# Ledger of designs, part 13: peptides against a protein of PDB entry 6B9H

Target 1, 151 residues: chain A of PDB entry 6B9H
Amino acid sequence: AELCESLLTWIQTFNVDAPCQTVEDLTNGVVMAQVLQKIDPAYFDENWLNRIKTEVGDNWRLKISNLKKILKGILDYNHEILGQQINDFTLPDVNLIGEHSDAAELGRMLQLILGCAVNCEQKQEYIQAIMMMEESVQHVVMTAIQELMSK

## One batch from the design tools (peptide; made by RFdiffusion4, then SolubleMPNN)

Design b1_p10_5_s1 (from b1_p10_5, 6 letters changed)
Fold by OpenDDE base, seed 2:
Structure b1_p10_5_s1 (fold): chain B 151 residues (1-151), chain A 10 residues (1-10)
Amino acid sequence: as target 1 above (151 residues)
Amino acid sequence: SPRDFLQSLL
């Protein structure tokens, strides 16, 4: 999916420790957790990150477990820190991500992380970083942000 | 444009 591919490119700008080259690399949630820690290390601290299991391999059950924790973290962050209301009916299906590497649903997950970045304390820096990306990626990111704003 | 939109968020 175009959304997933563009946001994967965006995720790669964070230079996290975990492999983040492919859609499959993101399905275990480790990259996403590390990205969230960079976005707000005070909230997504080491104690939070340590709840995400590493080295899960192809175990889709463990992937889903991680993804559920990450989604909860995102929702809690939006509620507790950003003061944003997230529409629960448009949430990504983490089961499809973990079990089938569903790119569309993964894109929706990354979109939520994008929402965290462009609304966090360091939002100016993240927005400026996006402005340095390729035009095609900027367009997709713009659309993704606009969709978040319309919720 | 994306750039104009992103700038408006700053």
Scores: peptide ipSAE 0.729, ipTM 0.964, DockQ to the pose 0.878
Fold by OpenDDE base, seed 5:
Structure b1_p10_5_s1 (fold): chain B 151 residues (1-151), chain A 10 residues (1-10)
Amino acid sequence: as target 1 above (151 residues)
Amino acid sequence: SPRDFLQSLL
């Protein structure tokens, strides 16, 4: 999916420790958790990150468990910190991500993370970083942000 | 354009 591929490129700019080259690499949630910690380390602190299992392999049940925790964290962050600046529209189906590596659903998950980045305390830095990406990626990111802001 | 939109968010 175009959304997933563009946001994967964006995710790669965070230079996290976990492998993040393919869609499959993101399905266990480890990369996403590390990205969220970079976005707001005070909220997504070490205690939060430690709840995400790193040795998941191809176990889709463990992937889904991680993804559920991450989704909850994102939603809680929106309500508690961002003041619900990101609208609550269709949530990603973490079961499809974990069991089938569904790119469309993964794209929706990454879109929520994008919403965190462009509304966090360091939003200016993240927005400026996006402005340095390829125009085709910028376009997809713009559309994704606009969708988040639209109620 | 994406650039104009992103700049408007700053």
Scores: peptide ipSAE 0.731, ipTM 0.965, DockQ to the pose 0.929
Fold by OpenDDE base, seed 1:
Structure b1_p10_5_s1 (fold): chain B 151 residues (1-151), chain A 10 residues (1-10)
Amino acid sequence: as target 1 above (151 residues)
Amino acid sequence: SPRDFLQSLL
């Protein structure tokens, strides 16, 4: 999916410790959790990150478990920190991500993380970083942000 | 344009 591919490129700019080269690399949630910690380490602190299982392998049940925790963290962050600046729309299906590596649903998950980045305390830095990405990626990111800001 | 939009977010 176009959204997933562009946001994967964006995720790679975070240079997290976990492998993040492919869609499959993101399905266990470890990369996403590490990205969220970079976005707001005070909220997504070590205690939060430690709840994410790192040795998951191909166990789709463990992937889903991680993804559910991450989604909850994102939703709680939006409520508690961002003051519902990100609209509550259709949530990504973490079951499809964990069990089938569904790129479309993964894209929606990454879109929520994008929302966290462009609304967090360091939003200006993340927005400026996006401005340095490829034009085609910027366009997809723009559309993704606009969707988040809409009712 | 994406640049204009992103700039508007700053």
Scores: peptide ipSAE 0.729, ipTM 0.964, DockQ to the pose 0.950
Fold by OpenDDE base, seed 3:
Structure b1_p10_5_s1 (fold): chain B 151 residues (1-151), chain A 10 residues (1-10)
Amino acid sequence: as target 1 above (151 residues)
Amino acid sequence: SPRDFLQSLL
């Protein structure tokens, strides 16, 4: 999926500790959790991150468990910190991500994380960083942001 | 353009 591939490229710019080269690398949620901590370490603090299991392997049930926690964290962050600026009516299916590595649903999950980045306290820096990416990625990101902010 | 749009978010 184009959305997933572009946002995977974006996620890679965070240089997190976990491997993040493929769609499958993202399905356990560890990369996403580490990215969220970088976005807002005061909210997604060490205590929050410690709830995400890192030794998951191919266990899709553990993947889904992590992904559910991450999705909840994103939704809570939007409500408590961002003032619900992101349209969360179209939520990703974390079951499809964890069990089937569904790229389309993963793209939607990464889109929510994008929403956190472009609305957080350091949104200016994240937007500027996106402006330095390849034009094709910028185009996908633009569309994704427009979709998130549409009401 | 994407650049113009992104800049408008700043």
Scores: peptide ipSAE 0.728, ipTM 0.964, DockQ to the pose 0.910

Design b1_p10_5_s2 (from b1_p10_5, 6 letters changed)
Fold by OpenDDE base, seed 2:
Structure b1_p10_5_s2 (fold): chain B 151 residues (1-151), chain A 10 residues (1-10)
Amino acid sequence: as target 1 above (151 residues)
Amino acid sequence: SARDFLQSLL
């Protein structure tokens, strides 16, 4: 999916420690958790990160467990820190992500992380970084942000 | 444009 591929490219700009080259690399949630920690390390601190299981391999049950924790973290962050600037209008199906590597649902998950980045304390930094990306990626990101703001 | 939109968020 275009959304997933563009946001994967965006995720790669964070230069996290975990492998993040493919859609499959994102399905265990480890990359997402590390990205969230970069977005707001005070909120997504080491105690939070330690709840995410590493070395899950291909175990889709463990992937889903991680993804559920990450989704909850995102929603809590929006409520507690961002003042619910993004809505939970369309939550990603983490089961499809974990079990089937569903790109469309993964795109929606990454869209929520995008929402965190463009509304966090360092939102200016992240918006400016997006403005340095390829125009095609900027367009997809714009559309994704607009969708979040319209709800 | 996407750039104009992103700029408007700053």
Scores: peptide ipSAE 0.739, ipTM 0.965, DockQ to the pose 0.906
Fold by OpenDDE base, seed 3:
Structure b1_p10_5_s2 (fold): chain B 151 residues (1-151), chain A 10 residues (1-10)
Amino acid sequence: as target 1 above (151 residues)
Amino acid sequence: SARDFLQSLL
């Protein structure tokens, strides 16, 4: 999916420790968790990150478990910190991500993380970083942000 | 443009 591929490129700019080259690399949630910690390390702190299992392999049940925690974290962050500035009525299906590496649903998950970045305390830095990316990526990001902010 | 939109978010 175009959304997933563009946001994968965006995710790669965070330079996290976990492998993040393919769609499948993102399905265990480890990259996502590390990205969220970079976005707001005070909220997504070490204690939160330690709840995400890193030794997952191909175990789709463990992937889903991680993804559920991450999604919960994102939703809580939006409620507690961001003041629910993001439309969260259309949530990603983490089962499809964990079991089938569904790119469309993964894109939706990454879109939520994008929402965190462009609304967090350092939102201007993240927006400026996006403005330095390829035009095609910027376009997808624009569309994704517009969708998130629509009520 | 996407750039203009992103700029408007700053």
Scores: peptide ipSAE 0.739, ipTM 0.965, DockQ to the pose 0.937
Fold by OpenDDE base, seed 1:
Structure b1_p10_5_s2 (fold): chain B 151 residues (1-151), chain A 10 residues (1-10)
Amino acid sequence: as target 1 above (151 residues)
Amino acid sequence: SARDFLQSLL
């Protein structure tokens, strides 16, 4: 999926500790959790991050468990911090991500994280970073943001 | 353009 691939490239700019080179690398939620901590470390603090299991392997049940926690964190962040600037219009199916590495659903999850970044306290820095990416990626990101804003 | 849109968010 174009959305997933472009947002994977965006996720890689965060330089998190966890491997983040492939779609499969993102399916356990560890990268996403670390990215969220970078976006807002006061909200997604160490206590929150420690709830995400890092030793998951290929266990799709553990992946789904992590992904559910992450999705809840994103939704709570939208409500508590972002003031519902981002709506949970169509939630990603974390079961498909965890069990089947579904790129389309993963793209939707990453889109929610994108929403957090472009609306957080440091939104200017993240927007400026996106503006330094390849034009094709910028276009996909633009479309993704517009979709969030229209919902 | 995408750049113009992104800049409008600043």
Scores: peptide ipSAE 0.739, ipTM 0.965, DockQ to the pose 0.931
Fold by OpenDDE base, seed 5:
Structure b1_p10_5_s2 (fold): chain B 151 residues (1-151), chain A 10 residues (1-10)
Amino acid sequence: as target 1 above (151 residues)
Amino acid sequence: SARDFLQSLL
């Protein structure tokens, strides 16, 4: 999926400790949790991050458990910190991500993280970083942001 | 362009 691949490229700019080279690398939620901590370490603090299981392997049940916690964190962050500036009525199906590595649903999860980045306290820095990416990636990111803003 | 749109968000 074009959305997922473009946002994977964006996620890679965070240089997190967890492997983040493939779609499969993102399905356990560890990369996403580390990215969220970088976006807002005061909210997504060490206590929050420690609730995410790191030794998951191919266990899709553990993947789904992590993904549910991450999705809840994103929704709570939008409500408590961002003042619901992002409408999330179309939620990603974390079961399809964890059990089937569904790229379309993973793309939707990464889109929510993108929404956090472009609306957080350091949104200027994240927007400027996106402007340094390849034009084709910028276009997909633009479309993703516009979709969030129009809801 | 995408760059113009992103600039408008700053």
Scores: peptide ipSAE 0.739, ipTM 0.965, DockQ to the pose 0.905

Design b1_p10_5_s3 (from b1_p10_5, 5 letters changed)
Fold by OpenDDE base, seed 2:
Structure b1_p10_5_s3 (fold): chain B 151 residues (1-151), chain A 10 residues (1-10)
Amino acid sequence: as target 1 above (151 residues)
Amino acid sequence: SARDFLESLL
């Protein structure tokens, strides 16, 4: 999916420690957790990160468990820190991500992380970084942000 | 444009 591929490119700009070259690399949630920690290390601190299991391999049950924790973290962050409400009916299906590497649902998950980045304390930095990306990626990111703002 | 939109968020 275009959304997933563009946001994967965006995720790669964070230069996290975990492998993040493919869609499959994102399905265990480790990259997402590390990205969130970079976005707000005071909120997504080491205690939070330690709840995300590493070395899950291809175990889709463990992937889903991680993804559920990450999704909850994102929702809590939006509520507690960003003061934003997320429509529960439009949440990504983490089961499809963990079990089937569903690119569309993964894109939706990454979109939520994008929402955190462009609304966090350092939002100016992240917006400016996006403005340095390829125009085609900027367009997809714009659309994704607009969708979030319309909620 | 996407750039104009992103700039408007700053």
Scores: peptide ipSAE 0.735, ipTM 0.964, DockQ to the pose 0.852
Fold by OpenDDE base, seed 1:
Structure b1_p10_5_s3 (fold): chain B 151 residues (1-151), chain A 10 residues (1-10)
Amino acid sequence: as target 1 above (151 residues)
Amino acid sequence: SARDFLESLL
């Protein structure tokens, strides 16, 4: 999926500790959790991050468990911090991500994280970073943001 | 353009 691939490229700019080179690398939620901590470390603090299991392997049940926690964190962040600037219009199916590495659903999850970044306290820095990416990626990101804003 | 849109968010 174009959305997933472009947002994977965006996720890689965060330079998190966890491997983040492939779609498969993102399916356990560890990268996403670390990215969220970078976006807002006061909210997604160490206690929150420690709830995400890092030793998951290929266990799709553990992946789904992590992904559910991450999705909840994103939704709570939208409500508590972002003041519902981002709506949970169409939630990603974390079961498909965890069990089948579904790129389309993963793209939707990453889109929610994108929403957090472009609306957080440091949104200016994240937007400027996106503006330094390849034009094709910028276009996909633009479309993704516009979709969030329209919902 | 995408750049113009992103700039409008600043």
Scores: peptide ipSAE 0.737, ipTM 0.965, DockQ to the pose 0.932
Fold by OpenDDE base, seed 5:
Structure b1_p10_5_s3 (fold): chain B 151 residues (1-151), chain A 10 residues (1-10)
Amino acid sequence: as target 1 above (151 residues)
Amino acid sequence: SARDFLESLL
């Protein structure tokens, strides 16, 4: 999926410790949790991050458990910190991500993280970083942001 | 353009 691949490229700019080269690398939620901590370490603190299981392997049940915690964190962050500036009525299906590595649903999860980045305290820095990416990636990211803003 | 849109968010 074009959305997922473009946002994977964006996720890679965070240079997190967990492997983040493929779609499969993102399905356990560890990369996403580390990215969220970089976006707002005061909210997504060490105590929050420690609730995410790191030794998951191919266990899709553990993947789904992590993904549910991450999705809840994103929704709570939007409500408590961002003042619901992002409408999330179309939620990603974390079961399809964890069990089937569904790229379309993973793209929707990454889109929510993108929403956090472009609305957080350091949104200017993240927007400027996106402006340094390839034009084709910028276009997909633009469309993703516009979709969030129009809801 | 995408760049113009992103600039408008700053």
Scores: peptide ipSAE 0.737, ipTM 0.965, DockQ to the pose 0.904
Fold by OpenDDE base, seed 3:
Structure b1_p10_5_s3 (fold): chain B 151 residues (1-151), chain A 10 residues (1-10)
Amino acid sequence: as target 1 above (151 residues)
Amino acid sequence: SARDFLESLL
């Protein structure tokens, strides 16, 4: 999916420790968790990150478990910190991500993380970083942000 | 443009 591929490129700019080269690399949630910690380390702190299992392999049940925690974290962050600035009525299906590496649903998950970045305390830095990316990526990001802000 | 939109978010 175009959304997933563009946001994968965006995710790669965070330079996290976990492998993040393919769609499948993102399905265990480890990259996502590390990205969220970079976005707001005070909220997504070490204690939160430690709840995400890193030794997952191909175990789709463990992937889903991680993804559920991450999604919960994102939703809580939006409620507690961001003041629910993001439309979260259309949530990603973490089962499809964990079991089938569904790119469309993964894109939706990454879109939520994008929402966190462009609304967090350092939102201007993240927006400026996006403005330095390829035009095609910027376009997808624009569309994704517009969708998030629509009520 | 996407750039203009992103700038508007700053």
Scores: peptide ipSAE 0.735, ipTM 0.965, DockQ to the pose 0.936

Design b1_p10_5_s4 (from b1_p10_5, 4 letters changed)
Fold by OpenDDE base, seed 5:
Structure b1_p10_5_s4 (fold): chain B 151 residues (1-151), chain A 10 residues (1-10)
Amino acid sequence: as target 1 above (151 residues)
Amino acid sequence: SAREFLESLL
């Protein structure tokens, strides 16, 4: 999926410790958790990060468990810190991500993380970083942000 | 353009 591939490229700019080269690398949630900690380390602190299981391998049940925790963290962050409400009908299906590596649903999850970045305290730095990416990626990111703003 | 849109968010 175009959305997933473009946002994967964006995720790679964070230079997290976990492998983040493929769609499959993102399905266990570890990369996403590390990215969220970079976005707001006061909210997504060490205690929060330690709840995410590492070394899950191909265990889709453990992947789904991690993804549910991450999605909850994103929703709580939007409500408690950003003061934004997200419509539930557009939420990603974490079961499809964990069990089937569904790229479309993974793209939707990464879109929510994008929403956190462009609305957080350091939003200016993240927006400027996006402006340094390839034009084709910028276009997809723009569309993703516009969709979030219209909800 | 995408760049103009992103600039408008700053």
Scores: peptide ipSAE 0.738, ipTM 0.965, DockQ to the pose 0.844
Fold by OpenDDE base, seed 2:
Structure b1_p10_5_s4 (fold): chain B 151 residues (1-151), chain A 10 residues (1-10)
Amino acid sequence: as target 1 above (151 residues)
Amino acid sequence: SAREFLESLL
């Protein structure tokens, strides 16, 4: 999916420790958790990160467990810190992500993380970084942000 | 354009 591939490219700019080269690399949630910690390390602190299991392998049940925690973290962050600027009307299906590496649903998950980045304390830095990416990626990101803002 | 939109968010 175009959304997933563009946002994967965006995720790669964070230079996290976990492998993040493929869609499947993101399905265990470890990359996403590390990205969220970079976005707001005071909120997504070490105690939060320690709840995300590493060394998951191909265990889709453990993937889903991690993804559920991450999704909850995103929703809580939006409520507690961002003033619910992201509508939770249509949430990603983490079961499809964990069990089937569903790119469309993964894209929706990454879109929520994008929402955190462009609304966090350092939102200006993230927006400026996006503005330096390829035009095609910028366009997809714009569309994704507009969708979040319109709800 | 995407750039103009992103600029408007700053």
Scores: peptide ipSAE 0.738, ipTM 0.965, DockQ to the pose 0.933
Fold by OpenDDE base, seed 3:
Structure b1_p10_5_s4 (fold): chain B 151 residues (1-151), chain A 10 residues (1-10)
Amino acid sequence: as target 1 above (151 residues)
Amino acid sequence: SAREFLESLL
């Protein structure tokens, strides 16, 4: 999906330790967790990150377990830190992500992470970084942000 | 434009 591909490109700008070249690379949640830690290391601290299993392989059940923790973390972050600036009306289906590498649902998951970045304490830095990306990516990001704000 | 939109968020 276009959303997923653009946000994958965006995710890659974080330069996390975990492999993040393909859609499937993101399905175990490890990259997402590391990105969230960069967004707000005080909230997504080492204790939180340590709850995400890193050696998952192709075990879709473990992937889903990680993804559920990450989704919960995002929702809690929005509630506790961001004052629910990001609406969780339409949640990604983490089962489809973990079991089938569903790009559309993964895109929606990454969209939530985007929401965290553009609303966090360092939001200006993340917005400015997005402004340095290719126009096509900027356009998708714009649409994604607008969708979040409209809910 | 997307750039102008992003700027409006700053």
Scores: peptide ipSAE 0.737, ipTM 0.965, DockQ to the pose 0.931
Fold by OpenDDE base, seed 4:
Structure b1_p10_5_s4 (fold): chain B 151 residues (1-151), chain A 10 residues (1-10)
Amino acid sequence: as target 1 above (151 residues)
Amino acid sequence: SAREFLESLL
């Protein structure tokens, strides 16, 4: 899916420690957790990050467990810090992400992380970084943000 | 444009 591919490109700009070259690399949630820590290290602190298992392998049950924690973190962050600016009417299906590497659902997960970035304290820096990306990526990001705002 | 939209978020 274009959403997932574009947001994967965006995620790669964070230069996290975990491998983040493919869609499957994101399915264990480790990259996403590290990205969230960069977005707001005070909220997504080391204690929070330590709840995410890093050595998951192909265990889809462990992937889903991580993804559930990450999704909860995103929702809590949205509620507690961002003032619930992101509507959670259509949440990503973390089961499909963990078990099947579903790109569409993964895209929706990354979209929520995008929402965190463009609404956080350092939103200006993240928005400016997006403005430096390829036009095609900028367009997808715009659409993704607009969708979040319209819910 | 996407750029103009992003600028509006700043």
Scores: peptide ipSAE 0.739, ipTM 0.965, DockQ to the pose 0.924

Design b1_p10_6_s1 (from b1_p10_6, 4 letters changed)
Fold by OpenDDE base, seed 5:
Structure b1_p10_6_s1 (fold): chain B 151 residues (1-151), chain A 10 residues (1-10)
Amino acid sequence: as target 1 above (151 residues)
Amino acid sequence: VREELLALVS
């Protein structure tokens, strides 16, 4: 999906240690957890990151377990730190991501991470980084931001 | 799009 591919390109700008070249690389949640730690290392600290299982391989049950923890972390971060309520917003189905590598649902998950970046303490730096991306990618990312802010 | 992004940081 266009949203997933554009947000994958955005995720790659974080230069995390885990492989992040394909949609499949994101399905175990390790990349997403490392990105969240970069966004706010005080909240997504080492103790939080250590709860995410590495070396998952193709085990979709372990993928789903990681993704559930990440989604919970994102929701808690929005409520406890950003002071934002997620109302009338379609949450990603982590079962479809872990078991089927569903690009549409993965796009929804990455959109929530985008919301964390553009509302966190370092939001100015992340928005400026988005401004340096290819115009076609910027358009998709901006549309995703607008959808988040309208709810 | 660039102007809209700038508006987010203002």
Scores: peptide ipSAE 0.435, ipTM 0.915, DockQ to the pose 0.722
Fold by OpenDDE base, seed 1:
Structure b1_p10_6_s1 (fold): chain B 151 residues (1-151), chain A 10 residues (1-10)
Amino acid sequence: as target 1 above (151 residues)
Amino acid sequence: VREELLALVS
């Protein structure tokens, strides 16, 4: 999906330790968790990150378990820190991400993370980083942001 | 798009 590919490119700008080159690399949630920690290390602290299993392999059940924790973290962050600036309108199906590497659902998950970045305390920094991306990617990312803030 | 992005931080 176009959304997923553009947001994958965006995720890569965080330069996390975990492999993040393919859609498959994101399905275990480890990259997403590390990105969230970069966005707000005070909230997504080491204790939170340690709840995400890193040695998952191809175990789709473990992937789903991680993804559920991440989704919960995002939703809690929106409520507790962002003051519900981002609503949980249409939640991604983490089962499809974990079991089938569904790009469309993964895109929706990454969109929620995008929402965290552009509304966090350091939102200016992340907006500026987006402005440095390729124009076609910027367009998709901006559309994704607008969709989040319209609800 | 850049103008719209700038508006987000205003």
Scores: peptide ipSAE 0.441, ipTM 0.917, DockQ to the pose 0.701
Fold by OpenDDE base, seed 2:
Formats: structure tokens, sequence, C-alpha cells
Structure b1_p10_6_s1 (fold): chain B 151 residues (1-151), chain A 10 residues (1-10)
């Protein structure tokens, strides 16, 4: 999916420790958790990160477990920190992500993380970073941002 | 797109 591929490129700019080259690399949630910690390390602190299992392998049940925790963290962050600027519209199906590596649903999850980045304390830095990306990627990312903020 | 992104930080 175009959204997923563009947001994967965006995720790669965070330079997290976990492998993040493919859609499959994101399905265990470890990259997402590390990205969220970079976005707001005070909220997504070490205690939060320790809830995410790192040695998942191909176990789709463990992937789903991680993804559920991450989704909850995102929703809680939006409520507690961001003032619910992002509501619970069309939530990603984490079962499809964990079990089938569904790119469309993964795109939705990454879109929520994008929402965290462009609304967090360092939102200006992340928006500036987006401006440095390829124009085609910027277009997809901006469309994704507009979708979040229009609801 | 750049103008729209700039509007987010304005």
Amino acid sequence: as target 1 above (151 residues)
Amino acid sequence: VREELLALVS
C-alpha cells in the first residue's frame, strides 16, 4: 500500500536500533515502540517499553500482543497528553498486522504514530523533517495528517 | 504541500 510504504520511509528516519527495512520488520511492534519512545521519552519511558517483548520471532500471537499494547499506548497518549486531537476513527486491525503482515492495516497504525509526532512537544522538528523528504512521500504524509486532523 | 506543512507550525 502507498500509505504504508511512505510511512515506512518516514519511520526509517528515526534510526531506531531495531531492524526497520521491510513491512515484516514492523509487524512485531518493536520498531513502533522505539519510535514512540523517541517521540516522547517521558511518556513512553523505559517502564512502558519493557512491556513490549523484543524476542518475538515469527510468533504472530506475540506480535499481536505487542501491537495491542502499542495501540493502547497511542490512544492513551492522545487522550492524556495530546488532548484527544486524534480520535478513535477507523482503528487498525492489529490481528491482520500480526498474523498476515497486512500492509493496509499497518499503514493505519503508522498513521497514528504520525499523528503523535505532528502533535507532540517536538512537533515542529518532525514537521521540518517531513519537509526534507521526497516530494511524493511528503504528499502522502500530508494527506495522512489531514485525514487525522479533519476528524 | 510545503505550504500546508508550514501551516501546521504557524
Scores: peptide ipSAE 0.431, ipTM 0.914, DockQ to the pose 0.745
Fold by OpenDDE base, seed 3:
Structure b1_p10_6_s1 (fold): chain B 151 residues (1-151), chain A 10 residues (1-10)
Amino acid sequence: as target 1 above (151 residues)
Amino acid sequence: VREELLALVS
C-alpha cells in the first residue's frame, strides 16, 4: 500500500537497531517499539520496551502479542501525554498485520506512530525531518497527518 | 506540502 511504503521510508529515518527494510520486518513490532522509544524515551522507557519480545521469527501469535502491546502504548500515550490530540478513529487490525503482513493495516499502525511524532515534545524536529524527505513521500505523510488531525 | 508542514509547527 502507498501509505505503508511511504511510512516505511519514514520509519527508516529513525535508524533503529532492528531490521526495517521490508514490510515483513515491521510485523513483529520490534522496530515500532524502538521508534516509539526514540520519540519519547521517558514514556516508552526500557521497562516498556522490555515487554516487547524480540526474536519472534515467523510466529504470528507472538507478532500479534507485540503489536497489541504497541497499539495500547500508542493509545495510552495519546491519552496520558498528548492529551488525546490523536483519536483512535480507526484502529489497525493487528491480527492482519501479524498473521498476513497486511500492508494496509500496517500503514494504519505506522500512521498512529506518525501521530505521536508530530505531536510529541520534539514535534518540530520530526516535522522538519519530514520536510527533508522526498516530495512524494512528504505528500503521503502530510495527507496521513491531516487525516489524524481531522478526527 | 512543505508550506502545510510548516503550518503544523506554527
Scores: peptide ipSAE 0.432, ipTM 0.914, DockQ to the pose 0.762

